# Peptides against a protein of PDB entry 3HUF, part 246

Target 1, 320 residues: chain A of PDB entry 3HUF
Amino acid sequence: MWIIEAEGDILKGKSRILFPGTYIVGRNVSDDSSHIQVISKSISKRHARFTILTPSEKDYFTGGPCEFEVKDLDTKFGTKVNEKVVGQNGDSYKEKDLKIQLGKCPFTINAYWRSMCIQFDNPEMLSQWASNLNLLGIPTGLRDSDATTHFVMNRQAGSSITVGTMYAFLKKTVIIDDSYLQYLSTVKESVIEDASLMPDALECFKNIIKNNDQFPSSPEDCINSLEGFSCAMLNTSSESHHLLELLGLRISTFMSLGDIDKELISKTDFVVLNNAVYDSEKISFPEGIFCLTIEQLWKIIIERNSRELISKEIERLKYA

## One batch from the design tools (peptide; made by RFdiffusion4, then SolubleMPNN)

Design b2_p30_7_s4
Fold by OpenDDE base, seed 2:
Structure b2_p30_7_s4 (fold): chain B 320 residues (1-320), chain A 30 residues (1-30)
Amino acid sequence: as target 1 above (320 residues)
Amino acid sequence: KEKEKEEELIKKFEEEEEEEKKKEEELKKK
């Protein structure tokens, strides 16, 4: 989201969140959802128009800012952004930091981009929330990206956490829930919001972890916890591969359980399957190898003695 | 019933992930 601050008390010493929309900026406007009052004798009654676009699909993957358009309203001394005079038709900016000078005012409005990109774990939740979040200037999507800052966990009662949630946690993404999204949606009702009024996502995250026994105390408890072990991965997602890599596993990818011969069994500690393959193929598992799902593996790795537990299961099946 | 819903959600997620992947690839080509 865009936040504005200003020097010399021209914004009354307050920061303001700018959601996607159009704002008239000037000395003789009243602060509301479409107006920004700037207190200076050097500023025109109506000086500039700011237009913030909704996030693009590209912004979700790059963490780039919503496009910021500035137009001068035919003022005597013009408007500058980053020391450049704004053109007569207005100019658009994709820089994360904008220094906006209105006329001859010695104090500038500083606009900065606070990066927030929310990944969803399911398409239904995305469909429910995306429009509202985009209207806050928050990019949203389903796929992981290097720009993702937050991950929405789907709370289904009695279900294990998804691979997406597991991976988001290990990547140190802030996991949030529908309660946080609901709170974010209320921020839009405020005409003038101080950036300090933004809900703390870290508090939501701490509460999720504290109240769910499916999370370890930290990502660091699981990262490289299985270093030195090797697995064979069958019919799993790219996210599953990245998850297993973050555990420090040596990974071999195969197309069929039939590819697991005695030689491979000798070099592989266990086989990781998706739930569908695990449930369908239970009767046809290769002898002498430990087969499990990612969810079953996760239940082991969240334990303090994960290496001992996995070793014991490997030994039990090699010598049975 | 809960497993069937979870499998359906996973399938929808995988389908949408592949659609977003295609969109990302199209955006990188422009």
Scores: peptide ipSAE 0.000, ipTM 0.171, DockQ to the pose 0.008
Fold by OpenDDE base, seed 3:
Structure b2_p30_7_s4 (fold): chain B 320 residues (1-320), chain A 30 residues (1-30)
Amino acid sequence: as target 1 above (320 residues)
Amino acid sequence: KEKEKEEELIKKFEEEEEEEKKKEEELKKK
């Protein structure tokens, strides 16, 4: 989201969130969803127009800001952004920090991008929330992205957490739920006057972890916990691969169970399978290799003695 | 109370701008 603050008292000492939309900026306007009052004798009654675009698909992958357009309203002394005069037709900015000077005002409006990029685990939840979140200037998507700051966990009572949720936790994203999204939707009017009224996602995340025994105490408890072990996996998902890498595993990939030869078995401690392949092919597993699902692996990893537990299961199947 | 103070500040700035314009017009007539 874009946040504006200003030097001196020209914004009355308040920080504002600017959602996607158009704002008239000037001395003689009233603060609302479309106007920003600036208190200075050096600023025109109507001085500039700010237009913030909705996030692009690219912004989801890059963590880039919503495009910020500035137009001078034919003022005597013009408008500057980052010490450059705004062009007659207006200019568009993709920098995360904008120093906006209105006329000869000695104090500047500072606009900065607060990164919030929400990944969804399923397309149904994305379809429900994407439009509303985009209108808040929040990029949304399904695919893994290094720019993601938040991950939406679907609350299914009694279900195991998904691979996406496991990976989101280990990559230190803030896991949120639908309750946080609901709360976020209610603050749109209150944050016009005070940007600090944004709901704390970290408090939501702490509550999720505290109330769910499927999470370890920290990502650090699991990161590199399986260093020195080797696995093989079916080439199915990038998230599954990245999850296993974060555990410190050496990973080999195969295309089918038929590709699991003696060479692969000799260098591999265990095979990781998806649930569908595990359930369908359980009778045809190669002898002398430990096969498990990611969900079964996760149940071992969250235990304090994960390395000992995995070693015992590997040994059990070598001597069976 | 804050809105009343804000309206008073705006009114003072409008009065000062009108006085400056009158002074500029008097300077152009000399």
Scores: peptide ipSAE 0.023, ipTM 0.428, DockQ to the pose 0.583
Fold by OpenDDE base, seed 4:
Structure b2_p30_7_s4 (fold): chain B 320 residues (1-320), chain A 30 residues (1-30)
Amino acid sequence: as target 1 above (320 residues)
Amino acid sequence: KEKEKEEELIKKFEEEEEEEKKKEEELKKK
């Protein structure tokens, strides 16, 4: 989200969140959802127009800011952004930090981008919330991104957590739910005067973990917990691969169970399958190899003795 | 033991949010 602050008292000592939209900035406007009052004798009654665009798809992957347009409203002394005079038709900015000087005012408006990027595990929830979140200047998507700050967990009652949720947790992404998204949708008016009134996602995350025994106590309990083991990965997502890497596994990728020869079986501790392949291919599993799903692996990983548990299961199948 | 680990996890996420806020603040000071 874009936040503005100002030097001196020109913004009355307040910070504001600027959501996507258009703002008239000047001395003789009243603060509201479309106006920013600036208190200076050197500033015109109506001085500039700020326009913040909705986030792009690229912004979801980069964590880049919503595009910030500045137009001078034909003022005597113009407007500057980062010491550069704004052109007559207005200029657009993608920098995360903007120093906006209105006319001869010695104090600047400082605009800065606070990164917030929400990944969804469920396309239906993305479809429901994306428009509202984009109107808050929050990039949203389904695919894994290194720019993601938050992850929306799909709450299916009685289901195991998804691979996306497991990976988000190990990446230390703040896991949130629909309750937090609902809260975000209500704060739009309250944060106009104080940007600090944004809801804390960590409280939502704390409540999710506390009420769900499928989470380990810490990501660090799981990271590299399977160092020294090797697996073959069949028909899994990129997130599944990255999850297994974070566990410290040596990974071999295959297209089918038929590609696993006797030599590979001798070097592989276990095979990781997606649920669909595991359920369909149970009868065709190679003899002498331990096959499991990521969800089954996760149930072992969350245990304190995960290495011993997996070793026992590997041994049980090699000697059966 | 579960409460202590939950508190440690919470603390790490709080520290990471504070570090992100500090990195954002440090980026503002440069």
Scores: peptide ipSAE 0.000, ipTM 0.208, DockQ to the pose 0.012
Fold by OpenDDE base, seed 1:
Structure b2_p30_7_s4 (fold): chain B 320 residues (1-320), chain A 30 residues (1-30)
Amino acid sequence: as target 1 above (320 residues)
Amino acid sequence: KEKEKEEELIKKFEEEEEEEKKKEEELKKK
């Protein structure tokens, strides 16, 4: 999200979130959803127009800012951004930090981008929330991205956490729920005057972990916890592969259970399957190999003695 | 009451901006 602050109290000592939209900036405007009052004798009554675009699809993957357009409103002394005079037709900016000088005002408006990218675990939740979040200047998506800062966990009552949730946790992404998204929607008006009134997602995350026994105490308890073990994985989602990599596993991939030959078995401690294959093929698993789902693996990995538990299961099935 | 506080803030800011302009002009004369 874009946040503006200013030197010399020209914004009354307040920070403001700028959501996607158009703002008239000047000395003789009243603060509202489309106007920014700037208190200075050196600033025109109506000095500039700021236009913040909604997030692009690219911004979700890069964590880049919403495009920030600045236009001077034909003022005597113009407008500058990062010491450069704004062109007659306006200029667009993708820098994360903008120093905006209005005319000859000695004080500048400082605009900075606070990165927030929300990944959703399911398309239904994305469809419900994406429009509202995009109108807050928050890029949203379903796919894993290195730019994601937050992850919306789907709370189905009585279900295990998804692979997406497991991976988000290990990536140290802030896990949030629908209650946090609802809270974000309510503060839109209050944060116009004070950007500090944005909800603390980290508190929500701490509460989710504390109240759910399916999470370890920290990602560090699980990262590289299976170092030295080898697995074979059915060619599944990229998230599943990356999750197993974060556990420190050496991974071999296969396309079907029929591709699990004696050579693969000899170099593999266990096979990771998706739920559909596990449930359908459980009667026909290769002899002498431990097969489990990612969810079953996760139940082991969250235990303090995960390495011992895995070793015992491998031994049990090797001698059965 | 809020309008009166806003007018007082504007007035105070106008005084501070005039003092800073004087300081900048003094710095340009040195």
Scores: peptide ipSAE 0.024, ipTM 0.475, DockQ to the pose 0.099

Design b2_p30_8_s1
Fold by OpenDDE base, seed 2:
Structure b2_p30_8_s1 (fold): chain B 320 residues (1-320), chain A 30 residues (1-30)
Amino acid sequence: as target 1 above (320 residues)
Amino acid sequence: KEEEEKKIEEEQEKELEEEKKKEEKKKLEE
């Protein structure tokens, strides 16, 4: 989201969130969803127009800002952004920090980008919420991104958490739910003049973890917890591979269960399968190797003695 | 009236530039 602050009390000492939209900036405008009052005698009655675009698909992957357009409204002394005069037709900016000078006002408006990117685990929830979140200047998507700050957990009562949720937890992404998304959608008007009124996701996250026994106490309890073990997996998903890497596992990939030969078995402590393959092929598993699902592995990993539990299970099947 | 309002704005702009120079000088002397 874009946030503006200013020197010399020209914004009345307030930090303001700018959502996607158009704003008239000047001395003789009233603060609302489309106007920014700036209190200085050197500023024109109507001085500039700010236009913030909705996030692009690229912004979801990069954590880049919504495009910020500035146009001078034919003022005597013009407008500058980052010490450069704004062009006659207006200019567009993709920098995360903007110093906006209105005319000869000795004080600047400082605009900065606060990164927030929401990943969804469920495409139906993305379809439901993406438009509303984009109107808040929040990039959204399904795919993993290094810019992801928040992850929407799909709440199905009595189901195990998804691999996406497990991975989001281990990469220290803030896990949120539909209740937090609803809250974000309702606060838009209340946060116009005070950026500090933006809801904190950490309380929602703490409540999700506290009320669900499928989460460990912290990501740090699980990260590298299986260091020194080796696994093999089917080439199924990138998230599954990245999850196993965060556990500290050495990973080998195979294309079919028929590719599990004596050489692979000799180098591998256990095989990780998805539920569909595990349920269909459980009768044809190779002898002398421990096969489990990601969900079964997760149930072991969340236990305090995870290394001892997995070692006992590996030994049990090597000598059976 | 518009020319008088413009003159008042120009005078007030000079006063604000002089205030900023005084504050910058004070910060360098502290």
Scores: peptide ipSAE 0.028, ipTM 0.569, DockQ to the pose 0.070
Fold by OpenDDE base, seed 4:
Structure b2_p30_8_s1 (fold): chain B 320 residues (1-320), chain A 30 residues (1-30)
Amino acid sequence: as target 1 above (320 residues)
Amino acid sequence: KEEEEKKIEEEQEKELEEEKKKEEKKKLEE
């Protein structure tokens, strides 16, 4: 989201969130959802127009800012952004930091981008919330991204957590739910005058983890917990691969169960399969191979003695 | 910076008064 602050008292010492939309900036406007009052006699009654665009799809992957347009309203001394005079038709900016000078005012408005990108695990939840979140200047998507800061957990009652949720947890993404999204949607008016009133997602995250026994106490309990073990994985998803890497596993990939030869078996401790392959092929698993799903692996990893549990299961199948 | 702002404010007030005087003069000459 865009946040503005100013030097001196020209913004009354307050920080403000700018959501996507249009703002008239000037001395003789009243602060509201479409106006920013700036207190200086060096500033025109109506000095500039700020327009913040909704997030692009690219912004979700890059964590880049919503496009920030600045137009001077035909003022005597113009408007500058990052020491450059704004063009007559206005200019658009994609920099994360903007120093906006209104006329001859010696104090600048400082606009900075606070990155917040929300990944959804469920397309239905994305469809429900994306429009509202985009109107807050928050990029949203389904795919994994290095720019993701938050992850919306799919709460299906009685189901195991998804691979996406497991990976989001291990990569230290803040896991949130629909309650946080509702809260985030309600604060839009209250944060106009004080950007500090943004809801803290960490409290929501702590509550999710505390109330769900499928999570370890911390990501650090699982990261590299299986260092020294090797697995083979059916080449199905990048998220599954990255998850296994974060566990410290050496990973070999194969395309079919028929490609699992004696050489691969000799080099691997266990085979990780997706649920569909596990359920369909469980009768045809080669003897002496420990095959499990990611969800079954996760249930072992969340235990404090995960290394011992896996070792025992590997030994059990080698001597059977 | 506050002293610089005050100088700029005083310059702008003078310019606004001069512009008002020019507009009033123009209205008296029309």
Scores: peptide ipSAE 0.021, ipTM 0.482, DockQ to the pose 0.077
Fold by OpenDDE base, seed 5:
Structure b2_p30_8_s1 (fold): chain B 320 residues (1-320), chain A 30 residues (1-30)
Amino acid sequence: as target 1 above (320 residues)
Amino acid sequence: KEEEEKKIEEEQEKELEEEKKKEEKKKLEE
């Protein structure tokens, strides 16, 4: 989201969130959803127009800002952004930091981009929330991205957490739920005057972890917890692969259970399967190897003695 | 129109000078 602050108390000492939309900026406007009052006699009554675009799909992957358009409203002394005069037709900016000078005012408006990108693991929830979140200047998507700051967990009571949720946790993404999204949607008016009134996602995240025994106390408890072990997996989801890498596993990939030869078994401590393959092929598992699902693996890795538990299961099948 | 523009300019120039003096004073008090 864009946040503005200013020098010399010209914004009344407050920071303000700018959501996608159009704002008239000047001395003789009243603060509302479409106006920004600046307290200086050195600026015009109506000085500039700010237009913030909704996020693009690219912004979800890059964590880049919503496009910020500035137009001077035919003022005597013009408008500058980053010491450059705004052109007659207006200019568009994709920089994360904008120093905006209105006319001869010695104090500048500082606009900065606070990155917030929300990943969804459920396409139905994305379809429900994407439009509202985009109107807050929040990029949204389904795919993993290095720019993602938050991950929406679907609260199905009594369901196991998804691989996406497991991976989001280990990569230190703030896990949120639909209750937080609902709260975000309601605060749009209250944050106009004070950007500090933005809901704290960390409190939501702490509450999710505290109330769900499927989470370890921290990502650090699981990261590299299986260092020195080796696994084989079906070449399925990228998230599953990345999850196993974060556990410190050496990973071999195969295309079918028939590709699991004696050589692979000799180099592999266990085989990770998806639920569908595990359930369908459990009768045809290779002899002498421990096969488990990612969900079963997760139940082991959240335990304090995860290495000992896995070692016991491996030994049980090697000596059978 | 020209006299009104000139008065507005003089008022803006005076305000700019007062704002600069306030900024300089803040920097001296830090």
Scores: peptide ipSAE 0.034, ipTM 0.567, DockQ to the pose 0.057
Fold by OpenDDE base, seed 1:
Structure b2_p30_8_s1 (fold): chain B 320 residues (1-320), chain A 30 residues (1-30)
Amino acid sequence: as target 1 above (320 residues)
Amino acid sequence: KEEEEKKIEEEQEKELEEEKKKEEKKKLEE
């Protein structure tokens, strides 16, 4: 999200979030959803127009800012951004930090991008929330992104956490829920005057982790916890592969259960299967190999003695 | 209109000088 603050109290000492939209900036405007009052007589009554675009699809993957357009409103002394005069037709900016000088005012408006990019675990929740979040200047999507800062967990009562949630946790992404999104939707008007009123997602995250026994105490308890073990996995989602990598596993991939030969079995400690293959093929598993789902693996990984538990299961099946 | 514009410019210039003096004073007090 874009946040503005200013030197010399020209913004009354307050920080403001700029949501996607158009703002008239000047001395003789009243602060509202489309106007930014600046308190200096060195500034024109109507000085500039700021236009914040909605997030692009590219911004979800890059964590880049919403495009910031500045137009001077034909003022005598013009407008500058980062010491450069704004062109007659306006200019667009993708820099994360903008110093905006209105005319000859000795104080600048400082605009900075606070990175927030929300991944959703399911398409239904994305469909429900994406429009509202995009109107807050927050990029949203389903796919894994290196720019992801927050992850929306689907709360199905009594269900195990998804692979996406497991991976988000290990990546140290802030896990949030629908309650946070609801709260976030209510603050839009209050943050016009004070950007500090934006809800802290870390509190929501701490509460989720504290109240759910499916999470370890920290990601660090699980990262590289299986270093030295080898697994084979069906060519599944990228998130599944990356999750197993974060556990410190050596990973071999196969396309079908029929590709699991004696050579592969000799090099692997266990096989990771998706739920559909595990449930359908449970009767046809190769002898002498430990097969489990990612969810079953996760239940072992969250235990303090995960390495001992896995070793015991591997041994049990070798001697059965 | 020209006299009103000139008066607005003079008021803006005067306030700009006052703002600069305040900023210089803050920098000397830090």
Scores: peptide ipSAE 0.028, ipTM 0.577, DockQ to the pose 0.061

